Peptides against a protein of PDB entry 2YKT. Designs and how they scored, part 27

Target 1, 231 residues: chain A of PDB entry 2YKT
Amino acid sequence: SRSEEMHRLTENVYKTIMEQFNPSLRNFIAMGKNYEKALAGVTYAAKGYFDALVKMGELASESQGSKELGDVLFQMAEVHRQIQNQLEEMLKSFHNELLTQLEQKVELDSRYLSAALKKYQTEQRSKGDALDKCQAELKKLRKKSQGSKNPQKYSDKELQYIDAISNKQGELENYVSDGYKTALTEERRRFCFLVEKQCAVAKNSAAYHSKGKELLAQKLPLWQQACADPS

## One batch from the design tools (peptide; aimed at target 1 L108 R189)

Design b2_p10_7_s2 (made by RFdiffusion4, then SolubleMPNN; from b2_p10_7, 4 letters changed)
Fold by OpenDDE base, seed 1:
Structure b2_p10_7_s2 (fold): chain B 231 residues (1-231), chain A 10 residues (1-10)
Amino acid sequence: as target 1 above (231 residues)
Amino acid sequence: ELEELRKQLY
């Protein structure tokens, strides 16, 4: 029946969220943590590299003929420091606004979805059973009437069951329809949340890249000319 | 109970 098919669809939505979306989200979080760790590693390694560059700048500053190049090397290291500060800010946001929130939600969501599905199933079954009971009673009544010498005795009761069946059928269909819409909304909310959080990450990432581009664009021409200028 | 939990999720 139409209601049975829609019921199956509703259950499948909840099952898809629990069995496909949430496990995939857990994996996504794990991959995010791995990515965060790698970026932290880059930051640490970069610090060592540019600290060594500063040492080279110190040597240039102590030289007789390359003092100005020491300043250039120091500037290069300083620009790096500023870029890394932007990266660190992005990483903080990535951790606090994306990973932590998703981790909290995915852990609680299993309990919620299980309970929500169970509630829906219980109510759907209750309405279905009530409908089945009325249909069964009508069938019994019709059999009794067919075997009776006075079928008109059962006419009023038959009409009552017919009306009850019609009403219960309508209620069941409406309930299942609403349930399906609710389930789809639950699914959409989860994807929308992910999209919105990724948009925030993208904005922070854009800020990092923009800052780096601006700083390097400003200084690079100066650095490129440093060796061409007479001391 | 379910509604309260929902508010903490999505």
Scores: peptide ipSAE 0.304, ipTM 0.888, DockQ to the pose 0.852
OpenDDE base, seeds 2, 3, 4, 5: peptide ipSAE 0.297, 0.300, 0.300, 0.303; ipTM 0.884, 0.885, 0.884, 0.887

Design b2_p10_7_s3 (made by RFdiffusion4, then SolubleMPNN; from b2_p10_7, 3 letters changed)
Fold by OpenDDE base, seed 2:
Structure b2_p10_7_s3 (fold): chain B 231 residues (1-231), chain A 10 residues (1-10)
Amino acid sequence: as target 1 above (231 residues)
Amino acid sequence: ELEELEKQLY
């Protein structure tokens, strides 16, 4: 029946969230943590590299003929430091605004969805059972009427059951329909949450990239000319 | 329970 099909669809939405979306989200979080660790590793390695660059700058500053190049090397390291600061902020946001929040949500969501589905199923079954009962009673009444010498005796009761069945059928259909809409909304809100958190991360990432671009754009021409301009 | 969980999620 239409209601049965809609019911199946409703349950499938919940099941899809619980069995596909949430596990995938957990994996996404795990991959995010790996990504974060890799970036942290890069930043650490970069620190060593640019610290070594500073050392080269110190040597240049101590030289007789390359003192000005020392300043250039220091500037290069300083720009990196500033870029690194932005990266660290991005990583902080990535961790706090995305990973942590998603992790918290996904764990709670399992319980929520289970409860939501259970509630829906319980009510759906209750309405279905009530409908079935009325249908069964009508059938019994009709049999009784058919065997009776006075069928008119049961006419009013038959009409009452017919009306009740109609009402219960409509109620069931409406409930299941609403349930389906609710389920779809639940699915959508989870994707929206993910998108929103990704947007927050994207903003911070953009800031990091912008700052780096600006700093390098400002200094790179200067650095490129350093060797052509001996003191 | 459902309501409480929903409050925690949203």
Scores: peptide ipSAE 0.193, ipTM 0.858, DockQ to the pose 0.943
OpenDDE base, seeds 1, 3, 4, 5: peptide ipSAE 0.181, 0.191, 0.179, 0.180; ipTM 0.853, 0.855, 0.852, 0.854; seed 3 fails the geometry check

Design b2_p10_7_s4 (made by RFdiffusion4, then SolubleMPNN; from b2_p10_7, 3 letters changed)
Fold by OpenDDE base, seed 4:
Structure b2_p10_7_s4 (fold): chain B 231 residues (1-231), chain A 10 residues (1-10)
Amino acid sequence: as target 1 above (231 residues)
Amino acid sequence: DLEKLREQLY
């Protein structure tokens, strides 16, 4: 029946979220943590490299013929420091606004979805059983009527069951339909949340890239000319 | 409360 098919679809939506979406989301979070760790590693390694560059700048500053190049090397290291500060801010946002929030939600979601599905199933079954009971009673009544010498005795009761069946069928269909819409909405909410949080991360990432580009664009021409200038 | 839990999620 239509109601049975829609019921199946409704259950499948919940099952898909629990068995496909949530495990995939957990994996996504894990991959995000790995990515964060790698970026942190890059930051640490870069610090060592540019600290060493500062040392080279110090040596230049102490030389008789290359003092001005010391300032250039220091500027290069300083620009890197500023870029790294932006990266750190991006990483904080990545962690706090995406990973932490998703992790918290995915842990709670299993409990919620199980309870929501169970509630739906219980009510759906209750309505279905009530309908089945009425249908069975009508069938029994009709059998009695067919075997009776006075079928008219059962006519009013038959009409009552017919009306009850019609009403219960309608209620069941409406309930299942609403359940299906609710389930689809729950699924969409999860994807929308992911998209929105990813957009926030993208904005922060864009800010990092923009800042780096601006800083380097400003200084690079100066640095490129440094060796051409007289000592 | 299922509804309260829902509000804490998505």
Scores: peptide ipSAE 0.329, ipTM 0.909, DockQ to the pose 0.896; fails the geometry check
OpenDDE base, seeds 1, 2, 3, 5: peptide ipSAE 0.324, 0.323, 0.327, 0.323; ipTM 0.907, 0.907, 0.908, 0.907; seeds 1, 2, 3, 5 fail the geometry check

Design b2_p10_8 (made by RFdiffusion4)
Pose (drawn by RFdiffusion4):
Structure b2_p10_8 (pose): chain A 225 residues (1-144, 151-231), chain P 10 residues (1-10)
Amino acid sequence: SRSEEMHRLTENVYKTIMEQFNPSLRNFIAMGKNYEKALAGVTYAAKGYFDALVKMGELASESQGSKELGDVLFQMAEVHRQIQNQLEEMLKSFHNELLTQLEQKVELDSRYLSAALKKYQTEQRSKGDALDKCQAELKKLRKKPQKYSDKELQYIDAISNKQGELENYVSDGYKTALTEERRRFCFLVEKQCAVAKNSAAYHSKGKELLAQKLPLWQQACADPS
Amino acid sequence: APEPADPWAP
């Protein structure tokens, strides 16, 4: 009987994956694409900014008394080119290693999940029907206490076997369904961890490039007196 | 049609 409760829980897990998880994953993929489109806009604009800044650096390089300021502005643009390309690296860890792999899995999953739930429902019903029939045949013999005919015993053995088979099937079906759910959340967490490692490398690169150059830049217009 | 493989399998 708890078996029937477990049977409904299992159907519910497959339904939750197909109707809640995968659609939310479709939405997550769409947000990710918008995010990348936006990140491309920033990388581009950062280019215009830094070229405008190099132009100022060229002007200071050609003047009397401000040449070193020209060098400071060149170095600022250079630091930003180095930071940006550590960012473009985190960016591709986003496209090829996250968005693409998610889209690939979710595409195949619709057919896989529809087929797995269906196969499970058919196998569980077939085992239930065979058990009910064996039990009906036995009830017929028994109707027309510590005594059992040869045939009654054979039915009792068969019912015991089929009941054990049905309960194991439902028990294993539930474990499998929870594992399908956990694998999908695990893959999502793994893809995010990978993008996160590259975000750590990007932010670490920025900290050190700036920790190196920033004091010299702050000194360039200090009072020499 | 053949039975589909699990795309989320390790």

Design b2_p10_8_s1 (made by RFdiffusion4, then SolubleMPNN; from b2_p10_8 with A1E D6N)
Fold by OpenDDE base, seed 4:
Structure b2_p10_8_s1 (fold): chain B 231 residues (1-231), chain A 10 residues (1-10)
Amino acid sequence: as target 1 above (231 residues)
Amino acid sequence: EPEPANPWAP
C-alpha cells in the first residue's frame, strides 16, 4: 500500500542516518583531528627551523661584513611568527567551531535517533493495528450479514466500520507522510550543518593564506636585494 | 523518561 511504502522509506531514512551518516561523520571527525595534529606538528617543526634562522641572523649581526644581512634574517623569522600566529587562530577555530561541535552532536545523536525512530514505529504500528482491526471486524460483519435472514440488521454497523476505516486510513497516511518529511528534514539538517561549519573553516583558512601572502609579498623584494646592495 | 533532545536542532 501507499502507506506501507512510505513507512519503509521513513524507516530507511532513519537507518541511513544511523548506519551510514553517523559512522561516516565519526570518521570525518577522526580525520579532522589527524589533520589538526599534523598541522600542529608542522607548527612545532617550523618554530625550530626559524629559531635556528634567528641564530644565523645573530651571527651575521656580529660580523663586520654581513651585519645588514642579520636584519634581513630577523625579518624573515618575524614574518614567519606573524604567519604562525594566524595559523594558530585558524586551528583554534577549526577545533572549536567544527570538530568539537560535530563530536558532541554525533555522540548524542544515536540516542536521539533511536528514540525518534522507536516513537514513530510505535505510533505507526498502533494506527496500523487499529485500522487492521476495523477491517477485520468489517469482514466478519459482512460474512455474518451474508448468512443472515435479515441482512438489513447489519447495514448501519457496516457503514460505521466503513467510515472508521476511511478515517483511520487517512490518519495513518497523514502520520506516515509527516513522519517521512520529518525524517528528510533531520537528514538535511545534518548535511546543512556540516556545510555551514565547513564554510566557516574555509573562510578562516582563506584569511590565513591571504595574510601570509600579503606579508611575504611586502618583504620579499627587500630581501631579494639585500645581497646586491654594497655595505 | 524524558525524550532525548535533538542535538541538531537549531
Scores: peptide ipSAE 0.435, ipTM 0.915, DockQ to the pose 0.854
OpenDDE base, seeds 1, 2, 3, 5: peptide ipSAE 0.425, 0.434, 0.428, 0.430; ipTM 0.912, 0.915, 0.912, 0.914

Design b2_p10_8_s2 (made by RFdiffusion4, then SolubleMPNN; from b2_p10_8, 3 letters changed)
Fold by OpenDDE base, seed 4:
Structure b2_p10_8_s2 (fold): chain B 231 residues (1-231), chain A 10 residues (1-10)
Amino acid sequence: as target 1 above (231 residues)
Amino acid sequence: EPEPENPWAP
């Protein structure tokens, strides 16, 4: 029946969220944490490299013939520090605004979805069983009427069952239809949240890249000419 | 028991 088909579709949406989306989201979060850790590792390694560059700048500053190159090396390290600060801000946002929020939601969602599906199934079954009962009683009544010497005795009761069946059928169809719309909305909300949060991450990443590009573009011409200038 | 809150609700 139409209601049975829509019921199956509704259950499949909930099952897909529980069995496919949520496990995949947990994996996504895990991969995000790995990515964050790797970027933090890059940050730490870069600090060591540019600290060593500062040391080279100190040596240049102590020399008689290369003092001005010391300042260039210090500027290179300072620009790196500024770029790194932007990366750290991006990583903080990535952690707090994406990973933490998704982790909290996915952890709670198993309980919510199980309860929501169970509630829907219970109510759907209750309405279905009530309909089936009315249909069965009508069938029994019709059998009695066909075997009776006075079929007219059952006519009013037959009409009552027909009306009850019609009403219960409509109620079941509406309930299942609303259930399906609700389930689809729940699925869409999860994907939309992911998209919106990923957009925020992308915006923060763009800001990091832009700042780095601007800082380097400003200084690089000066650094490139440093060795050509007479001491 | 109260129904669990929807973690994805706005």
Scores: peptide ipSAE 0.431, ipTM 0.914, DockQ to the pose 0.853
OpenDDE base, seeds 1, 2, 3, 5: peptide ipSAE 0.419, 0.430, 0.426, 0.425; ipTM 0.911, 0.914, 0.913, 0.914

Design b2_p10_8_s3 (made by RFdiffusion4, then SolubleMPNN; from b2_p10_8, 3 letters changed)
Fold by OpenDDE base, seed 4:
Structure b2_p10_8_s3 (fold): chain B 231 residues (1-231), chain A 10 residues (1-10)
Amino acid sequence: as target 1 above (231 residues)
Amino acid sequence: SSLPADPWAP
């Protein structure tokens, strides 16, 4: 029946969220944590490299012939520090605004979805059983009428059951239809949340890249000229 | 029985 098919579709949506989406989201979060860790590792490694660059700048500053190049090397390290600070801010946002929130939601979602599905199933079954009962009673009534010497005695009751069946069928169909819409909305809002949070990450990433580009663009011409100027 | 709180509520 149409209601049975729609019921199956509704259950499948919930199952897809529980069995496909949520596990995939957990994996996504795990991969995000790995990515964060790797970026933190890059940050640490970069610090060591630019600290060593500062040391080279110190040596240049102590030299008689390369003193001005010391300042250039220090500026290079300072620009890196500023870029790194921006990266750290981005990482904090990535952690706090995306990973933590998704982790909290996905952890709670199993319980929520199980309860929601169970509620739907219970009510759907209740309505279905009530319909089946009315159909069964109508069938019994018709059998009695066929065996009766006065079938007209049952005509009013038959009409009442037919009307009841029609009403219950309509109620069931509406309930299942609404259930399906609700399930699809549940699925959609999860994807929408993910998209919106990824947009926030993208904005933060863009800010990081922009800041780095600006800082380097400002200083790079000066650094390129430093060796051409005789001391 | 009341459903648990919606974890995806805005």
Scores: peptide ipSAE 0.423, ipTM 0.923, DockQ to the pose 0.669
OpenDDE base, seeds 1, 2, 3, 5: peptide ipSAE 0.422, 0.423, 0.421, 0.421; ipTM 0.924, 0.924, 0.923, 0.923

## One batch from the design tools (peptide; aimed at target 1 R188 F193)

Design b2_p11_3 (made by RFdiffusion4)
Pose (drawn by RFdiffusion4):
Structure b2_p11_3 (pose): chain A 225 residues (1-144, 151-231), chain P 11 residues (1-11)
Amino acid sequence: SRSEEMHRLTENVYKTIMEQFNPSLRNFIAMGKNYEKALAGVTYAAKGYFDALVKMGELASESQGSKELGDVLFQMAEVHRQIQNQLEEMLKSFHNELLTQLEQKVELDSRYLSAALKKYQTEQRSKGDALDKCQAELKKLRKKPQKYSDKELQYIDAISNKQGELENYVSDGYKTALTEERRRFCFLVEKQCAVAKNSAAYHSKGKELLAQKLPLWQQACADPS
Amino acid sequence: EEIDSTAWAEH
């Protein structure tokens, strides 16, 4: 009887994956694509900025008394080129290693989940029907206490076998369904961890490039007196 | 328990 409770829980897990998880995953993929489209806009504009900044650096390079300021502006643009390309690295860890792999999985999963739930429902119903029939045949013999005919005992053995088979099938089906759910959340967490490692390398690169150059830049227009 | 996160959506 707890078996029937477990049977409904299992159907519910497959329904949750197909109707809640995968659609939300479709939405997450769409947000990720918008995010990358936006990140491309920023990388492009950062280019215009930094070229405008190099133009100022060229002007200071050609002047009397401000040449070193020209060098400072060149170095600012250079630091940004090095930071940006550590960002473009985190960006491709986003496209090829996250969005693409998620889209590939979710595409095949619709058919896979529809088929797995269906196979489970058919197998569980077939085992339940065979058990009910064996039990009906036994009830017929028994109707027309510590005594059992040869045939009654054979039915009792068969019912015991099929009941054990049905309960194991429902028990294993539930464990499998929870595992299908956990694998999908684990893969999502993994893809996010990978993008996160590249965000750490990007931010670490920025901290050290600036920690190196920033004091010299702050010194360029200090009072020499 | 050990779970293979890439083993889903495959027959």

Design b2_p11_3_s1 (made by RFdiffusion4, then SolubleMPNN; from b2_p11_3, 8 letters changed)
Fold by OpenDDE base, seed 1:
Structure b2_p11_3_s1 (fold): chain B 231 residues (1-231), chain A 11 residues (1-11)
Amino acid sequence: as target 1 above (231 residues)
Amino acid sequence: EFIDPESFGKF
């Protein structure tokens, strides 16, 4: 029936969230943690590299003919420090605004969805059982009427069951329809949440890239000219 | 309709 098919669709939406979306989201979070760790590793390794660059700048500053190049090398290291500070700010946001929040929600959501599905199923079954009962009683009444010498005595009761069946059928169809819309809304809310959190990450990432671009664009022409000017 | 503050938000 129409209501049975829509009921199956409703259950499938909840099952898809619980069995496909939530496990995939847990994996996404795990991959995010790996990505965070790798970026932290890059930051650490970069520090070592630019600390070594500072040492080269110190040697230039101590030289007789390359003192000004020491300042250039120090500036390069300082710009790096500023870029890395911006990266660290982005990483903090990535952790606090994306990973932590997703992890908290996905853990609780399994229990919520299970309860929601169970509630829907219980009410759907209750309405279905009530409808089935009325249909069964009507069938029983019609059998009695057919075997009776006075079928007219059952006419009023037959009409009552017909009306009850019609009302209960309509109620069941409406309930299942609303349930399906609710389930689809629940699914969409979860994807929207993910999109919104990822947008926040994208904004923070854009800030990091812009800062680096600005700092390097400002200084690079100066650094490129340093060896051309015999000081 | 299901309302739970612990569920995923916003639609």
Scores: peptide ipSAE 0.073, ipTM 0.770, DockQ to the pose 0.263
OpenDDE base, seeds 2, 3, 4, 5: peptide ipSAE 0.059, 0.061, 0.058, 0.057; ipTM 0.800, 0.750, 0.799, 0.792; seed 2 fails the geometry check

Design b2_p11_3_s2 (made by RFdiffusion4, then SolubleMPNN; from b2_p11_3, 7 letters changed)
Fold by OpenDDE base, seed 4:
Structure b2_p11_3_s2 (fold): chain B 231 residues (1-231), chain A 11 residues (1-11)
Amino acid sequence: as target 1 above (231 residues)
Amino acid sequence: EFIDPNSGAVF
């Protein structure tokens, strides 16, 4: 029936969220944590590299003929420090505004969705059983009427069951239809949340890249000229 | 926008 098909569709939406979306989201979070760890590793390695560059700058500053190049090397390290600060802010946002929030939600979502699905199933079954009962009672009444010497005795009761069946059928169809819309809304909400949080991370990432580009664009021409200037 | 505090929804 139409209601049965809509019921199957509704259950399939909940099952898809629970069995496909949420496990995939957990994997996404795990991959995000791996990415965060790798970026932290890059940060640590970069610190060592630029600390070594500072040491080269110190040696230049102590030299008789290359003192001005020491300042250039120090400026290079300072620009890196500023870029690194922006990266750290981005990583903090990535962790706190994306990974942590998704992890908390996906952990709670299994219980929430299970309860929501069970509530829907219970009410759907209750309405379905009530409909089936009325249909069965009508069938029994018709059998009694066919075997009776006075079939007209059952006519009013038959009409009452017909009306009840029609009403219960309509109620079931409406309930299942609303249930399907609710399930689709739950699915969409989860994707929208993911998109929204990813957009926040993207904005912070853009700020990091913009700051780095700005700082390097400002200083690079000066650094490129340093060896051409007589000293 | 996506979370109704009264709905009990996780997302």
Scores: peptide ipSAE 0.085, ipTM 0.789, DockQ to the pose 0.268
OpenDDE base, seeds 1, 2, 3, 5: peptide ipSAE 0.081, 0.059, 0.084, 0.084; ipTM 0.759, 0.796, 0.803, 0.757; seeds 1, 5 fail the geometry check

Design b2_p11_3_s3 (made by RFdiffusion4, then SolubleMPNN; from b2_p11_3, 8 letters changed)
Fold by OpenDDE base, seed 2:
Structure b2_p11_3_s3 (fold): chain B 231 residues (1-231), chain A 11 residues (1-11)
Amino acid sequence: as target 1 above (231 residues)
Amino acid sequence: EFIDPNSGGTF
């Protein structure tokens, strides 16, 4: 029936969220944590590299013929430090605004969805059972009427059951339809939340990339000329 | 009891 099909669709939405979306989101969070760790590793490795660059700048500054190149090397290291600070801010945002929030929600979601599905199933079954009962009673009444010498005695009661069946059928269909819309809304809300959090991360990432671009655009021409200028 | 999706709980 139409109601049975809609019921199946409703249950499938909840099942898709619980069995596909939530596990995939947990994996996404895990991959995000790995990515964060790798970027933190880059940060650490970069610090060592640019600390070594500073040492080269110190040696240049102590030389008789390369003093100005010491300043260039220090500027290179300083620009890196500023870029790295922006990366660290981005990583904090990535952790706090995306990973932590998704992790908190996905862990709570299994219980929520299970309860929501159970509530829907319970009420759907209750309405279905009430409909089935009325249909069964109508069938019994019709059998009694067929065996009676006065079938008209049961006409009013037959009409009452027909009306009750119609009303209960309509109520069941409406409930299942609303349940389906609710389930789709639940699914959409989860994707929207992910998109919104990813947008926040993207904005912070853009700030990191912009800062790097600006700093390098400002300084790189100066550094490129440094070896052409005599000391 | 349903966690209000808007109360900082689930999605």
Scores: peptide ipSAE 0.098, ipTM 0.772, DockQ to the pose 0.157
OpenDDE base, seeds 1, 3, 4, 5: peptide ipSAE 0.093, 0.101, 0.099, 0.099; ipTM 0.780, 0.806, 0.769, 0.786; seeds 3, 4, 5 fail the geometry check

Design b2_p11_3_s4 (made by RFdiffusion4, then SolubleMPNN; from b2_p11_3, 7 letters changed)
Fold by OpenDDE base, seed 3:
Structure b2_p11_3_s4 (fold): chain B 231 residues (1-231), chain A 11 residues (1-11)
Amino acid sequence: as target 1 above (231 residues)
Amino acid sequence: EFIDPESFAKF
């Protein structure tokens, strides 16, 4: 029936969130933590490389013929430091605004969704059982009437059951329909939350990339000409 | 569609 199909669809939405979305989200968080750790490793390794570059700049500054190249090497290291500071800021946001918040939500959501599904199932079953009971009573009444010498005795009661069945059928259909809409809304808001958090990450990433591009674009022409200048 | 603007509420 239409109500049975819609009931199955409703349950499947909740099950999809619990069994597909939430586990996938946990994996996404885990992969995010791995990515964060790797980027932190890059930061540390980069510091060592550019500290070594500073040392080369110091040697140039102490030389008789390459003194000005010392300043160039220092500028290269400083620009990198500024770019790295932007990366560290992005990583803090990535951790605090995305990973931590998603982790908190997904952990609490399992209990919430289980309770929501159980509540829906209980009420759906209650309405279904009440309908089935009325249908069964009508059937019993009709059998009794068919065997009676005075069927008119049962006519009013038959009409009452018919009306009750109609009302309960409509109520069940409406409840299941509303349940389906609610379930779809629950699914959508979870995806929307993920999209919103990822947009914040994208904005922070854009700021990191733009700052790096700006600094390098400004300085690179100067650095490229340094060796052409006489000492 | 059963999804309305309220569906964009934060989770």
Scores: peptide ipSAE 0.063, ipTM 0.729, DockQ to the pose 0.185
OpenDDE base, seeds 1, 2, 4, 5: peptide ipSAE 0.054, 0.060, 0.062, 0.050; ipTM 0.713, 0.736, 0.777, 0.734; seed 5 fails the geometry check

Design b2_p11_4 (made by RFdiffusion4)
Pose (drawn by RFdiffusion4):
Order: sequence, then structure tokens, then C-alpha cells
Structure b2_p11_4 (pose): chain A 225 residues (1-144, 151-231), chain P 11 residues (1-11)
Amino acid sequence: SRSEEMHRLTENVYKTIMEQFNPSLRNFIAMGKNYEKALAGVTYAAKGYFDALVKMGELASESQGSKELGDVLFQMAEVHRQIQNQLEEMLKSFHNELLTQLEQKVELDSRYLSAALKKYQTEQRSKGDALDKCQAELKKLRKKPQKYSDKELQYIDAISNKQGELENYVSDGYKTALTEERRRFCFLVEKQCAVAKNSAAYHSKGKELLAQKLPLWQQACADPS
Amino acid sequence: EPENPYPELPE
């Protein structure tokens, strides 16, 4: 009887994956694509900014008394080119390694999940029907206490076997369904961890490039007196 | 029959 409760829980897990998780995953993919489209806009504009900044650096390089300021502005643009390309690296860890792999999985999952739930429902119903029939045949013999005919005993053995088979099938079906759910959350967490490692390398590169160059830049217009 | 596209869980 708890078997029937477990049977409904299992159907509910497959329904939750097909109607809640995968659609939300479709939405997450869409937000990720918008995010990358926006990140491309920033990388482009950062280019215009830094070229405008190099132009100022060229002007200071050609002047009397401000040449070193020209060098400082060149170095600022250079630091940004090195930071940016550590960012473009985190960016591709986003496209090829996250968005593409999610889209590939979710595409095949619709058919896989529809088929797995259906196969489970058919197998569980077939085992339930065979058990009910064996039990009905036995009830017929028994109707027309510590005594049992040869045939009654054979039915009792068959009912015991089929009941054990049905309960194991429902028990294993539930464990499998929870595992399907966990595998989809695990893959999402893993893809996010990978993009996160590249965000750590990007931010670490920025800290050290700036920690190296920033004091010299702050000194360039200090009072020499 | 279709197979599961997602990887197994890590240990």
C-alpha cells in the first residue's frame, strides 16, 4: 500500500523534471544568451574607450614635458587589453562549455523523459494487473485455514513472487527517478563551477596587473617638492 | 530506446 504512495511520488518526480525543471532550464539558457549578447556589447565599447585613451597617450608622447604621461596612458590601455582577454577567456567558458552543453542535453531530454516515464508506467501497471489476477484466482479456489491444496500453495508461491517483484520495481523506480533529478542539478552546478573557476582567474589577473602598475601611475603627477 | 543524456553523479 505504501507501494502505491511511492508509485505516485515517482510519477510526480518525472512530471516535475518535464514540466518545471526543463522549462526553467530553457529559460536559463535564454537569459544566458542575452547575458552573452550584452557582454559582447561591453567588450566592444571597452575597445572604443581604450583606443580613445591611446590617442591621448600619442598626443602626450609628442609634447615637451608630458611624454611620461604618454607612457602612463599607454600602460593603462595595455593593462586593460590584458584584463579584457582574461575576460574573453571566461566568456568562452560560458558559450562552448555552459550554454552549448546545456542546450545539447535539454534537446535530447524531452524524448528520453517521455519514454522513461512511459516505460515505467507500463511495466508497473503490467506487474500490478498480473498480481491482482493471481490473487483473484486464489480467492476463487479458497472460496469454493492451516490447510492448503497443492494448487492453492502454487498460487500462494506465485503471488509472493509477483508481489516481491512489484515492490522492488516501485522501490527501484523511485530511487531512479530521484537520481535522474539529482543528475540534472549536478550537471548544472558543474557547468557553473567551471565558469566560476575562469571568473576567479579573471579577477586574480586584474588584481595583480593593477597591484603592479597602479602605484607608478599615482606617482606620475605628484609634487616633486 | 533513448538513453539518458546527462552524466552520472560523482562519488

